# Ledger of designs, part 4: peptides against a protein of PDB entry 5HOI

Target 1, 351 residues: chain A of PDB entry 5HOI
Amino acid sequence: FRYMPFSPAGTPFGFTDRRYLTMNEVGYVSTVKNSEQYSITVSFFDVGRFREYHFEDLFGYDLCFLNEKGTLFGQSKTGQIQYRPHDSIHSNWTKIIPLQAGERITSVAATPVRVIVGTSLGYFRSFNQFGVPFAVEKTSPIVALTAQNYRVFSVHYSQFHGLSYSLSELGTSSKRYYKRECPLPMSLPNINSDMKKDANLDYYNFNPMGIKSLFFSSYGDPCIFGSDNTLLLLSKWRSPEESKWLPILDSNMEIWKMSGGKETTDIHVWPLALAYDTLNCILVKGKHIWPEFPLPLPSEMEIRMPVFVKSKLLEENKAILNKKNEIGADTEAEEGEEDKEIQIPVSMAAE

## One batch from the design tools (peptide; aimed at target 1 I255 M258 E300)

Design b1_p8_8_s1 (made by RFdiffusion4, then SolubleMPNN; from b1_p8_8, 4 letters changed)
Fold by OpenDDE base, seed 4:
Structure b1_p8_8_s1 (fold): chain B 351 residues (1-351), chain A 8 residues (1-8)
Amino acid sequence: as target 1 above (351 residues)
Amino acid sequence: MTAKEAIS
């Protein structure tokens, strides 16, 4: 087994000179081979909020994470990382992560407040947004990272135990675990079934875990999308005994339904983000399971959220809003916001 | 765009 650099929704080069380093709801980062160097472009879906920019990459960045404030780049072999704010006010910074012999950076993540580096030896390194280190922790080998605010969702791989996950919060003084190296019930790519198509071989050589992406939902729940094209959501993660992975979307089944029950071998879901009850994704048409160039416009795919998840998320969002109002309200809050009972659609109560 | 519209 070989640990490969992972970035959320990153694509292989295949037979081309170009690939996506990462993509999500914010945008997409592409790299093009230009002889011995690379040209990186950071593009955005909201062209009114962000301006596309590019730069020459002399290092060959193979890791990337895009957020609303900047882009984190990493070079898996050299240990170089670079953070590039989208604004021109904040300076870029570069750092070398010390790597042992044969160690690789396997994943990087960045939020507006944290930078995280995970390695093939299970070194978990945390920084602030300015590259100031907080801690180094030794975990099981890290294969994927995502982060939202102070929260980190990490995927680990052990040859003995398979896939595991952690959910942690990187406070100012300490790391808190909500979940620590718990079994991840995600299917690994099956060489015998998935590799029968040459187009899939290139992808699984690029990404042996078959993790197309991982992200936090708009509600802050960890999501992962594997090679089986099933979207898993971690429900009730604040309650250790109640926490469970929910298969909230079988994208192959949804494509089959939308195609009128025809077997479609040329339509593929490429996940970007989960916003409420809608998967933001690229619908890939063609031989390859990943988007090529130019990038198609994002599509929305409705998911089936279990009723108990939606209600609890709404209560948590109300509680967050109320706490924000209590911290602000030495001023007279008028009584008038009626309890709009969010009528749970009857269709969700009957399944 | 909905996924259904993009497949059609």
Scores: peptide ipSAE 0.116, ipTM 0.843, DockQ to the pose 0.579
OpenDDE base, seeds 1, 2, 3, 5: peptide ipSAE 0.115, 0.115, 0.110, 0.106; ipTM 0.842, 0.843, 0.841, 0.838

Design b1_p8_8_s2 (made by RFdiffusion4, then SolubleMPNN; from b1_p8_8, 6 letters changed)
Fold by OpenDDE base, seed 3:
Structure b1_p8_8_s2 (fold): chain B 351 residues (1-351), chain A 8 residues (1-8)
Amino acid sequence: as target 1 above (351 residues)
Amino acid sequence: MSLKEAIS
């Protein structure tokens, strides 16, 4: 296992000279290889609120986090981080994070009030938006970070314990934990099934944990989207005893339903954010599970608890079809091969 | 784009 740099919804280069460093509801950050340099572009979905900007990257930033106020960049090997405000009022700042031999920055996050750096050795470093340090904490190895305001959702990995998560609040004087290194019930990529598709091998080499993204919902709930294409939401996290992960969307099931029950292998959900009851996402059409260039416009998917078992729906539809055929066998009606769309019962659409 | 339009 190797700790790889993680950014929310980041894409691999694959066979191309370009990739997305990160994307979310605010926008997307792309990088293009230019010999030994990179050109970074910070693009926004709300073109009326924000102006696209670009710069030359001499450092090879492989970590990124975008928010409404600025972009945080990081270089996993050198420990360099840079914060770039979107406005010209605030200055850019750069800092070197001290790394031990073999240590990597694995994830970075930024809010308008906090900058967070996580490492492969489990160093959790917190700063204000101006790069002034607050604290250094030793945790289990960090593989992913996201943050909203003062809250941080961190994912940890141990070879012995698998995936865990923490939910913390970074006050001015102290860090509070709501959850501390609790088990994360996310499915890991299955090396034997998911990697057999050559098109996915590049992605899992880039992101071995299969975490496509993690974010806070508009309500401030931690969300994670894994390789199984299920959106998990941490419900009731303020009550430690009542807190649970909810599978609020099976995106494979939703694509399957919308395809009339046909197995589609060329449509993929790429998560951006959860706004109220809708997953903001990119619908990726093609062989790769990640968006290519140009970036498609975001789409919305309504969240739905996966109450239905696909096998039962297929059995019920077969049973309905067989009953229709048994009743229809006495009438010589030339039933043309109407593409029998699986009638998903309307009751599945209503909650 | 709706999910339906992207799948069609």
Scores: peptide ipSAE 0.013, ipTM 0.625, DockQ to the pose 0.642
OpenDDE base, seeds 1, 2, 4, 5: peptide ipSAE 0.011, 0.011, 0.011, 0.010; ipTM 0.591, 0.594, 0.582, 0.578

Design b1_p8_8_s3 (made by RFdiffusion4, then SolubleMPNN; from b1_p8_8, 5 letters changed)
Fold by OpenDDE base, seed 1:
Structure b1_p8_8_s3 (fold): chain B 351 residues (1-351), chain A 8 residues (1-8)
Amino acid sequence: as target 1 above (351 residues)
Amino acid sequence: MTLKEAIS
C-alpha cells in the first residue's frame, strides 16, 4: 500500500494532460500540464457570485480544497501549501510544512476560519485562514480530510486496523473530539471486482482507498462516498453511544432503477455535496468512472435508503409478466421478453 | 437536472 495525495472528488490524469484537483457544490479546480509547469483554473457553478480565475503553478500542486471564500493548494512531496482567497481583499499566502523523510501530505482542507493539513505519518496540523498555526497533533496516518466551519472529518488508515475516522471541532482554545479514530464501516476497493476493468486500475492507482469524496451535509453531518458507490452519513454524532453510519443512497441501485432494471456499465455517479435530501453529483457517461473535460452540468439525486433487493424486484416483475401472459394468451404479439423495462412500483420509488 | 432526465 502507498499513501497517495487525496482531494475531494479529484480525478486522475489518465491518458490526458488535464485533471480535476477537486470539485464540490461551489465549483471545480482543474490543472493542465504544460511541460514541467501546470496551469490551474478555479471555476464556479454560480457564475453570478464568483469570477473564474487562473494562475501558473510552478510547484505541481497535487492537493486541493475549494470553499466559498478561497482555495487551498498543496504539494504532497515538498510540503508547500498555498491559500488563495477568491476576493482580492485578502492576500494569498504560502507556507512550507516540515516533512520527515518519506512523509507526504495526504490531504488538505480549508474553511473560511481554518486550514488543516494531514500527513502519511499522521501529523494533523491546524491553522487559521491567515496561515497562523494553532497546533500539531500526532494521530494514525491520515488519508482524507474535509472541514466545515470549525469541524473536521478525518479518515485514517492503518495496515493493522484498516479504516478509522475522527470528528473534531477546532475551537480557539482547544480541539474537541466527538469521535476519535473510531472504525469506519466503508468497503475498500475489491481487487477482483473493481480492478478487473483496465479503466478502474488507473483510478485505484491514483486513489487506493476508493474514496470518491467526503463532505459535510447542509445539516453538518459527515458524509463519505466510497468505491461501492454508497453514500454513508454519520447520524447522531453528538451522542457518542447513539452515533451510527447510515447508507442513505446506493447510487448503483438508483441508476439500475432509472434504467428500467437494465445493468448499465457506462453511467457513473461522481459525488459533489449533500444538500438536504439531495445528492449533488456529476453523472459520468463513458468508460472512465470519473468526469472528463468538459465537465457535465451537476445533477440531483434524491437520497433513499437501499431497502430493495434486485433479485426480489426481478422475481416480482417476472411473476407479473407471467400472470399477464396467462391472461393474454390469445394475442400473438411475440414482443421479445428481453427488452421489457422493469416497472418499479411507485410505492417502492417513493419510499 | 434530475437523474431521470440525464438517463433518458
Scores: peptide ipSAE 0.013, ipTM 0.644, DockQ to the pose 0.781
OpenDDE base, seeds 2, 3, 4, 5: peptide ipSAE 0.011, 0.010, 0.012, 0.012; ipTM 0.586, 0.611, 0.562, 0.600

## One batch from the design tools (peptide; aimed at target 1 S259 M301)

Design b1_p9_1 (made by RFdiffusion4)
Pose (drawn by RFdiffusion4):
Structure b1_p9_1 (pose): chain A 322 residues (1-190, 198-318, 341-351), chain P 9 residues (1-9)
Amino acid sequence: FRYMPFSPAGTPFGFTDRRYLTMNEVGYVSTVKNSEQYSITVSFFDVGRFREYHFEDLFGYDLCFLNEKGTLFGQSKTGQIQYRPHDSIHSNWTKIIPLQAGERITSVAATPVRVIVGTSLGYFRSFNQFGVPFAVEKTSPIVALTAQNYRVFSVHYSQFHGLSYSLSELGTSSKRYYKRECPLPMSLPNDANLDYYNFNPMGIKSLFFSSYGDPCIFGSDNTLLLLSKWRSPEESKWLPILDSNMEIWKMSGGKETTDIHVWPLALAYDTLNCILVKGKHIWPEFPLPLPSEMEIRMPVFVKSKLLEENKEIQIPVSMAAE
Amino acid sequence: PLPTAAPIP
């Protein structure tokens, strides 16, 4: 099996010279093939706070993670990473991650206080926001990483367990695991979208902490999974809280569409900030549309029953209250 | 067709 470089909500090149590196509620990072180099553009949705800028990429960064304080870049092959703070007060810093034979950096993540690099051999290298290393840890092969403040949500893969996840907190003292390689019941992919599933074999469209600090993941099944009761290991449950396919189906008047798709950015309490993509492909294009907001709904709606009541999709009060 | 969410035990 070949591990692929992962970034939250990243898009493939397809038949173009440009794609999105990473995408969330803060903004979007794109890269354009420029003869032999790349042109990286860092954009923001709150234009009033941060200024959109661009720079030339002489290394070919294919890994990226965006937070409110800075942008982290990474190269899956050479192992070079660069953290660019949004404000000009703080300096950029660059490090090179040691990589063994065939070892690839599979995912990177950054917070205002932590920088995380994961490799295909299971190396977990953590730094502060300035590049000072804390500890190097060996875990299962990492395929996806996201972080919030001091906490890290890591997705692992092997030939035995399949997909597993670890939830840990990088405290000031030492590292503490909340959950260590527990089952991750995300649906794996089972065509026009072939380009995407070569770029992202797991179908993990994005993963992130919620606005209130709960781990979330959005697989190829277009269902938002939220980790409930992660503080008590014996009570941990993955809850499907939004069937985005059902919502587009209900808002489209019960019509099956093959051109409307959801691209996850982040979860804010009960609202999924996303990009509504119109077209043959399931990933967004250029220019990037304005973010949309999709309220979460428990998957308790049956299409056949909804069609009877309407004879937008009107929902029976008895069913809506449930 | 748009698929529905799969159940999780």

Design b1_p9_1_s1 (made by RFdiffusion4, then SolubleMPNN; from b1_p9_1, 3 letters changed)
Fold by OpenDDE base, seed 1:
Structure b1_p9_1_s1 (fold): chain B 351 residues (1-351), chain A 9 residues (1-9)
Amino acid sequence: as target 1 above (351 residues)
Amino acid sequence: MLPSAKPIP
C-alpha cells in the first residue's frame, strides 16, 4: 500500500497531459502539464457569481480543495501549500508544512474560516484562512479530508484496523470530537473485481482507497462515495450512540434503472455534492470511470435507499417471461425479439 | 488574543 495525495473528486492524468485536481458544487480545478511546469485553471459552475482564473504552477500542486471563498493547493512531497482567495481583495499566501523523512501531505481542506492539512504519518494541522496555525495533533494516518465551516470530516487508514473516520469541530479555543477514529464501513477496492478492467487500474494507482469524493451535505452531514459507487451519509452524528452510516444511494442501481435494466458498463457517476435530497454529479460516458475534458454539465440524481435487490428483480422478470412463454406457446405469432425492457416496478421508475 | 501557539517543532 502507498499513501497517495487525495483531493475530492480529483482525476488521474491517465494518458493525457491534463487532469482535474478537484471538483465539487462550486466548480472544478484543472491542471495541464507543460514540460516541467503546470498551468492551473480554477473554473466555476456559477459563471455569474465567480470569474474563472488561471496561473502558472512551478511547484506541481497535486492536492486541491475548492470552496466559495478560495482554493487551497498543496504539494504532497515538498509540503508547500498555497491559499488563493477568489476575490482580489485578499492576498494569496504560501506556507511550507514541515514533513518528516518519507512523510507526505495526503489531503488538504479549506473553508472560509479554516485550513486543514493531513499527512501520511497522521499529523493533523489546522490554520485559519490567513495561514495562522492553531494546533498540530497526531492521529492515525490521514488519507482524506473535507471541511465545512468549522467542521472537519477526516478518513484514516491503518494496515491493522483498515478505514476509520473522525468528525471534529475546530472552534477558536479547542477542537471538539463528535467521532474519533471510529470504524468506517466502506469497502476498499477489490483487486480481483475492480482492477481487472485495465481502465480502472490507472484510477486505483492514483487513488488506492477508491474514495471518489467526500463532502458535507447541505444539512452538514458527512458523506462519502467509495469504489462501490454507494453514497454513504453519517446520520445522527450529534448523538454518539445513535450515529450510523446510511447507504442513501446506490448509483449503479440508479444507472441500471435509467438504462431500462440493461447492464451498462460505459456510464459512471462522479460525485460532486449532496444538495438536500439530490446528488449533484457528473454522468461520465466512456471507458474511464472519471470525467475527461471538456467536463460535462452536472446532473442531479435523487437519493434513494437501495431497498431492492437487482438479482430478485431479474429473477421475477424471468419468471414473468417464462410464464408468458408457457401461455403463448399455442400462438405461432412471430413476435420479433423485442428488446424486452426489464419492467422496473413503478415505485422504482423515476417519474 | 489567540494564545501564542508554541513553535511547532
Scores: peptide ipSAE 0.000, ipTM 0.380, DockQ to the pose 0.012
OpenDDE base, seeds 2, 3, 4, 5: peptide ipSAE 0.000, 0.000, 0.000, 0.000; ipTM 0.430, 0.428, 0.430, 0.431

Design b1_p9_1_s2 (made by RFdiffusion4, then SolubleMPNN; from b1_p9_1, 3 letters changed)
Fold by OpenDDE base, seed 1:
Formats: sequence, C-alpha cells, structure tokens
Structure b1_p9_1_s2 (fold): chain B 351 residues (1-351), chain A 9 residues (1-9)
Amino acid sequence: as target 1 above (351 residues)
Amino acid sequence: MLPEAKPIP
C-alpha cells in the first residue's frame, strides 16, 4: 500500500499529458504537462461570476482544493502549498510544510476561512486563509480531506483498523470533534473485481482508496463517494449516539434504470457535490471511469436510497421467464430477439 | 436514449 495524494474528484493522467487536479460545484482545475513544468488552469461553471485563469506551475502540484474564494495547491513530496485567491485583491501566498523522511501531504482542503493539510503520518495542520498556522495535531494517517466553513471531514487509514473518519470544527480558539476516528463503513476497491479492467488499474494506482470524492452537502452533512459508486451521507452527526451513514444514492442502480435495465459498462457517475436532493455529477461515457477532456457539462441525479437489489430483480425476471417457458412449451416460439428489457417496477421508473 | 441529465441551471 502507498499513500497517494488525494484531491476531491481528481483524475489520473492515464495515457495523456493532462488531468483534473480537482473538481466540484464551483469548477474544475486542470493541469497539462509541458516538458518539465505544468500549466494549471482554474475553470468555473458560473462563467458570469468567475473568470478562468491560468499559470505556470514549476513545482508540479499534485494536490488541489477549489472553493468560491480561491484555490489551494499542494505538492505531496516537497510539502509546498500555495493559496491563490480568485480575486486580485488578495495576494497569493506560498508555504513549505515541514515533512519527515518519507512523509507525504496526502490531502489538502481550503475554505474562505481555513486551510487544512493532512499527511501520510497523520499530521493535521490548520491555517487561516492567509496561511497563519493555528495548530498541528497527530492523528491516524490522513488519506482524504474536505472542508466547509469551519468544519473538516477527514478520512483516515490504518493497516490495523482500515478506514475511519473524523468530523471537526476549527474554531478561533479550539478544535471541536463531533466524530473522532470513528469506523467508516465504506468498501475498499476489490482488486479482483475492480482492477480486472485495465482502464480501472490506472485509477486505483492513482487512488488506492477508490474515494472518487468527498464533500459537505448544502445542509453541511459529510458525504463520501467510494469505488462502489454509492453516495454515503453522514446523518445526525450532531448527536453522537444517533449518527449514521445513509446510502442515499446507488449510482450504478440509477444508471441501470436510465439505461432501461440494460447492463451498461461505459457510463459512470463522477461526483461533484450534493445540493439539496440532487447529486451534481459528471456523466462519464467511455472506457475510463473518470472524465476526460473536454469536461462534459454537469448533470443532476436525484438521490434515492437503494430499496431494490439488482440481483433480486434479475432473479425475479428470470423466474418469470422460466415460468412463461414452462407454460409455452407447445408453441414454436419464434426466437424473436426479446430485447432483455428488464421491466423496472413502475415505482422505480422516473416519474 | 439516456434522458439528458438536466444541466444545472
């Protein structure tokens, strides 16, 4: 296992010279390799509110976090971070995070009021938006971070305990935990199923945890989207005893419904954000599970708890077909290519 | 045809 740099909805280079460093509801950050340097572009979905900008990256930033006020960049090996406000009023700042031998920055997050750096040794570093440090805390190894306002959702990995999560608030005077290194009920990528497709191997080498993204919902609930393509939402996190992960969307099931019950292997959901009752996402078409260039327009997908198991629906439909064949054995049924349209129950069809 | 996922307005 290797700790890799993680950014929300970041993509690998694959066989290309370009990738997305991060993307969310605000926009997308791309990097293009130009010989020994990179050219970074910060693009926005709201072109009326924001202007696209670019710059030359001599450091090879491999970590990124985008918010409505600026972009945080990080270099996992050198420990360099840079914050770039989108406005020209505030200056860019650069800082070197001290790293131990073999330590890597694994994730960075930025809000309009906080900058957070997590490392492979579990150093959690907090700063204000101007790069003034608040604290350094030692945690379990950090593999992913996201933040909204003063709140931080962190994912941790231990070889002994697997995945855990923390939810904290970075006040002015102190850090408060709502959750501290609690078990995260997310499946890790299965080497035998997920890595059998060469197209997925590049992704899981880039992101061994299979966390496509993590974010806060519009209501401020932590969300995570893993390799199983299920959106998990942390409900009732203010009540430690009542807090639970809700599987609020099975995107594989939704793709299957949208395809008329056909097995599709070339459509993938790439998560951006959760706004109210809709997942903002990119619908990726093709061999790769991640978006290529140019970026497709964002799509909305309604959140729905998976009530139905696809395998059970397939078994029920097979049982119905077998019963029809047992009753119909006396008539030369022309082998019409009965388009294997699995009748999706009307309650599962989009109204 | 996959219903065109509604573009975010």
Scores: peptide ipSAE 0.000, ipTM 0.405, DockQ to the pose 0.037
OpenDDE base, seeds 2, 3, 4, 5: peptide ipSAE 0.000, 0.000, 0.000, 0.000; ipTM 0.405, 0.403, 0.402, 0.405

Design b1_p9_1_s3 (made by RFdiffusion4, then SolubleMPNN; from b1_p9_1, 3 letters changed)
Fold by OpenDDE base, seed 1:
Structure b1_p9_1_s3 (fold): chain B 351 residues (1-351), chain A 9 residues (1-9)
Amino acid sequence: as target 1 above (351 residues)
Amino acid sequence: MLPLAKPIP
């Protein structure tokens, strides 16, 4: 196992000179390798509200977090972080995070009011938007961070317990925990299924946890999207006893439905954000499970609790076909390649 | 219920 720098919806280079450092509902940050330096571009979906900008990166930033007010960059090995406001009114600032030998920054997050840095040794560092430090806390090793306003959703990894999560609020005077290192019911990438496709090996070498993204919903609920392509939402987190993870979307099932019940291996959901009842995402077509260049336009996918199991629908359809064949054995019915349209139950068809 | 993530070996 190796701690890798994680950014929400970040992509690997693969065989290219370019990748996305991060993307969400606000926009996307790309980096292009130019010999020994990088050129970073911060792009936005709302081109009326924001202007695209670029800069030369001499540090090789491998961590990024984008919000409506600025972009946080980090270098996992050196501990350098930079915050760049989108406006020219506020100055950029740079800071070096002190790292121990072998320690890495594993994730960074930024809101208009907070900057958060998490490390492979479990150092949780909090700052204001001007880079003034609040606190340093020692936690289990941090593998992913996201933040909204004063709230932080952190994912932790332990060799003993696997994945856990915390939900905290970074007030002015103190940190409050709503959840502290609770078990995260997310599947890790399965080496036998997910790694057998060479196209996936590059991704899982880049992101060993298979966390495609994590974000807060428009309602302020923590969301995570893993390698199983299931969107999990943390419901009722204000009530510690009632808090539960809800599998609010099986994106593989939705892609299967959209494909008329055909097995598709070349369409992938890349999560951006959850807005109300829709997952904002990129529909990726091709060999790689991540978006390439140019970035496709975002798509919306309605959230639905996975009530139906694909395997059961396939078994039921096979059982119906077998019963038809047992009844029809006396008629030389032409082997028309009946397009194996799996009848999706009307309750699963889009109204 | 999704299985808890097993430790990566």
Scores: peptide ipSAE 0.005, ipTM 0.460, DockQ to the pose 0.076
OpenDDE base, seeds 2, 3, 4, 5: peptide ipSAE 0.000, 0.000, 0.000, 0.000; ipTM 0.399, 0.405, 0.385, 0.461

Design b1_p9_2 (made by RFdiffusion4)
Pose (drawn by RFdiffusion4):
Structure b1_p9_2 (pose): chain A 322 residues (1-190, 198-318, 341-351), chain P 9 residues (1-9)
Amino acid sequence: FRYMPFSPAGTPFGFTDRRYLTMNEVGYVSTVKNSEQYSITVSFFDVGRFREYHFEDLFGYDLCFLNEKGTLFGQSKTGQIQYRPHDSIHSNWTKIIPLQAGERITSVAATPVRVIVGTSLGYFRSFNQFGVPFAVEKTSPIVALTAQNYRVFSVHYSQFHGLSYSLSELGTSSKRYYKRECPLPMSLPNDANLDYYNFNPMGIKSLFFSSYGDPCIFGSDNTLLLLSKWRSPEESKWLPILDSNMEIWKMSGGKETTDIHVWPLALAYDTLNCILVKGKHIWPEFPLPLPSEMEIRMPVFVKSKLLEENKEIQIPVSMAAE
Amino acid sequence: SKLHEEINS
């Protein structure tokens, strides 16, 4: 099996010379093939706070993670990473991650206080926001990483357990695991979207902590999974809280559509900030549309019953209250 | 709803 470079809400090149590296509630990072180099553009949705800028990529970064304080870039092959703070007060710094034979950097993540690099051999290298290393750890092969403040949500893969996840906190003292390689019941992919599933074999469209600090993941099944009771290991449950396919179906008047798709950015309490993509492909294009907000709904709505009540989709009060 | 208007725009 070949591990692929993962970034939250990243898009493939397809038949174009440009794609999105990473995408969330803060903004979007795109890259354009420029003859022999690349042109990286860092954009923001709150235009008033940060200024959109661009620079020339002489290395071919294919890994990226965006937070409110800076942008982290990474190269899956050479192992070079660069952290660019949004403000000009703080300097950019660059490090090169040691990579063994065939070892690839599979995912990177950054917070205002931590930088995380994961490799295909299971190396977990953590730094502060300035590049000072804390500890090098060996874990299962990492396929996806996201972090918030001091906490890290990592998704692992092997030939035995399949997909597993670890939830840990990088405290000032030492590293503490909340959950260590527990089952991750995310649906795996089972065509026009072939380009995407070569770029992202797991179908992990994005994963992120919620605005209130709960781990979330958005697989190819277009269902938002939230980790509940992660503080008590014996009570941990993955809860499906939004069937985005059902919501588009309900808003479209019960019509099956093959051109409307959801691209996850982040979860804010009960609202999924996303990009509504219209077209044959399931990933967003250029220019990037304005973000949309999709309220979470428990998957308790049956299509056949909703069609009877309407004879937008009107929902029976008795069912809506449930 | 607002989402319905966005989908059907």

Design b1_p9_2_s1 (made by RFdiffusion4, then SolubleMPNN; from b1_p9_2 with H4S E6L)
Fold by OpenDDE base, seed 2:
Structure b1_p9_2_s1 (fold): chain B 351 residues (1-351), chain A 9 residues (1-9)
Amino acid sequence: as target 1 above (351 residues)
Amino acid sequence: SKLSELINS
């Protein structure tokens, strides 16, 4: 196993010279290889609120986190981080994170008030928005980070214990844990089943945990979107005994419903954020499960608990068709059995 | 929906 640099909704280069370093509800950060250099562009969905900017990257930043105030960059091997405010009023700052031999920065996160660096050895480093250090904590190896305000959602990986998560609040003087290295019930990518497609192998090599993204919802609940395309939300995290992961959206099921029950293999959900009851996402058409260039406009997908079974919906539709045939409604007889669009109940149809 | 448009395109 190799710890890879993780950024929320980051894409691999694949066979191209360009990729998304990160994307979320605020925007998307792209990087383009130019010989030994990289050109980074920070783009925004709200073009009225933010101005796109670019810069030359001599370091080869492979970690990124975008927020409403700035972009944090990191280089996983060198330990260099850079924070770039979106405004021209605040100065950019750089810092080198001390790394041990073989240690990598695996994830970075930034809020308007905190910068967090996680490493493959489980060093959790916290800073203010100006890069002033608060603390260094030793945890299990960190594979992913996200943050909102003072809260940090961290994902940890051990070869012996699998995936765990922590939820913490980084006050001015102390770190509070709401959850500390608790089991994370997320499925890892299945190398044997999924790797039959070259596109899946490229993605697995880029992101071996299969975490497409993690974020806080608009309500401040930790969310994670894995390789199974299920959105998990951590409910009731303030109450340790009541806290549970909720599978609030099976995006494969939603695509299947929207296709009239046809199996689609070329449409993929790429998660950005959860706003209220709606997953903000990129709908990707093609062989790759990640968005290419140009980036499609974001789409909204209503969250729904996966209560329905495809087989039952097929049986119910067959039973409806049989009843129509018994009532002498001759008109539906000509559509071949294979192409019959499943009547998805209106309450199940995504708008 | 954008998804329906994408499926039918």
Scores: peptide ipSAE 0.024, ipTM 0.733, DockQ to the pose 0.608
OpenDDE base, seeds 1, 3, 4, 5: peptide ipSAE 0.024, 0.021, 0.023, 0.024; ipTM 0.732, 0.720, 0.730, 0.732; seeds 3, 4 fail the geometry check

Design b1_p9_2_s2 (made by RFdiffusion4, then SolubleMPNN; from b1_p9_2, 4 letters changed)
Fold by OpenDDE base, seed 5:
Structure b1_p9_2_s2 (fold): chain B 351 residues (1-351), chain A 9 residues (1-9)
Amino acid sequence: as target 1 above (351 residues)
Amino acid sequence: SRLSKLINS
């Protein structure tokens, strides 16, 4: 196993000279290889609120986190981080994170009030938005971070214990834990099933944990979207005994429903954010499970608990078809069985 | 939906 730099909804280069470093509801950050240099562009979905900007990257930033106030960059091997406010009022700042031999920055997160750095050795470093350090804590190895306001959702990995998570609040004087290194019931990428498609091999080499993204919902609940394309939400995290992960969306099931029950292998959900009851996402068509260039416009997908079993829907539709054939016995229209769209009940159809 | 257009394209 190798710790790789993780950024929310980041994409690999693949066979191209360009990739997305990160994307979310605010925008997307791209990098292009220019010989030994990189050109970074910070783009926004709300072009009326924000102005796109670019800069030359001499360091090869491989970590990124975008928020409404700025962009945090990191270089996983050198330990360099840079924060760039979107406005010209606040100055950019750069810092080197001290790394031990073989230690890497694995994830970075930034809010308008906090900067967080996590490492492959489990160093959790917290700063304010100006790069002033608060604390250093030793945890289990960090593989992913996200943050909203003062709250941090961290994902940890141990070869012996698998995935765990923490939910913490970074106050002014102390860190509070709501959850501390609790088991994370997320499916890891199945190398044997998922890697049979060459297109997935490049992605899992880039992101071995298969965490496509993690974010806080608009209600402040931790969310994670894994390789199984299921959106998990941490419910009731304020009550330690009542806290549970809810599978609030099976995106493969929703694609299958919207296709009229056809197996689609070339449509993929790329998660951006959870806003109220909708997953903001990029719908990707093609061989790669990640968005290419240019970036498609975001789409919304309603959250739905995966209560329905595909087999039951197929049986119900067969029963409806058989009843229609019993009633319609007099019209010999042998329209071929293959093209019959499965009528998904209106209650299950996304509007 | 946009998804329906992508699926049926």
Scores: peptide ipSAE 0.021, ipTM 0.732, DockQ to the pose 0.555
OpenDDE base, seeds 1, 2, 3, 4: peptide ipSAE 0.015, 0.015, 0.020, 0.020; ipTM 0.726, 0.728, 0.727, 0.728; seeds 2, 3 fail the geometry check

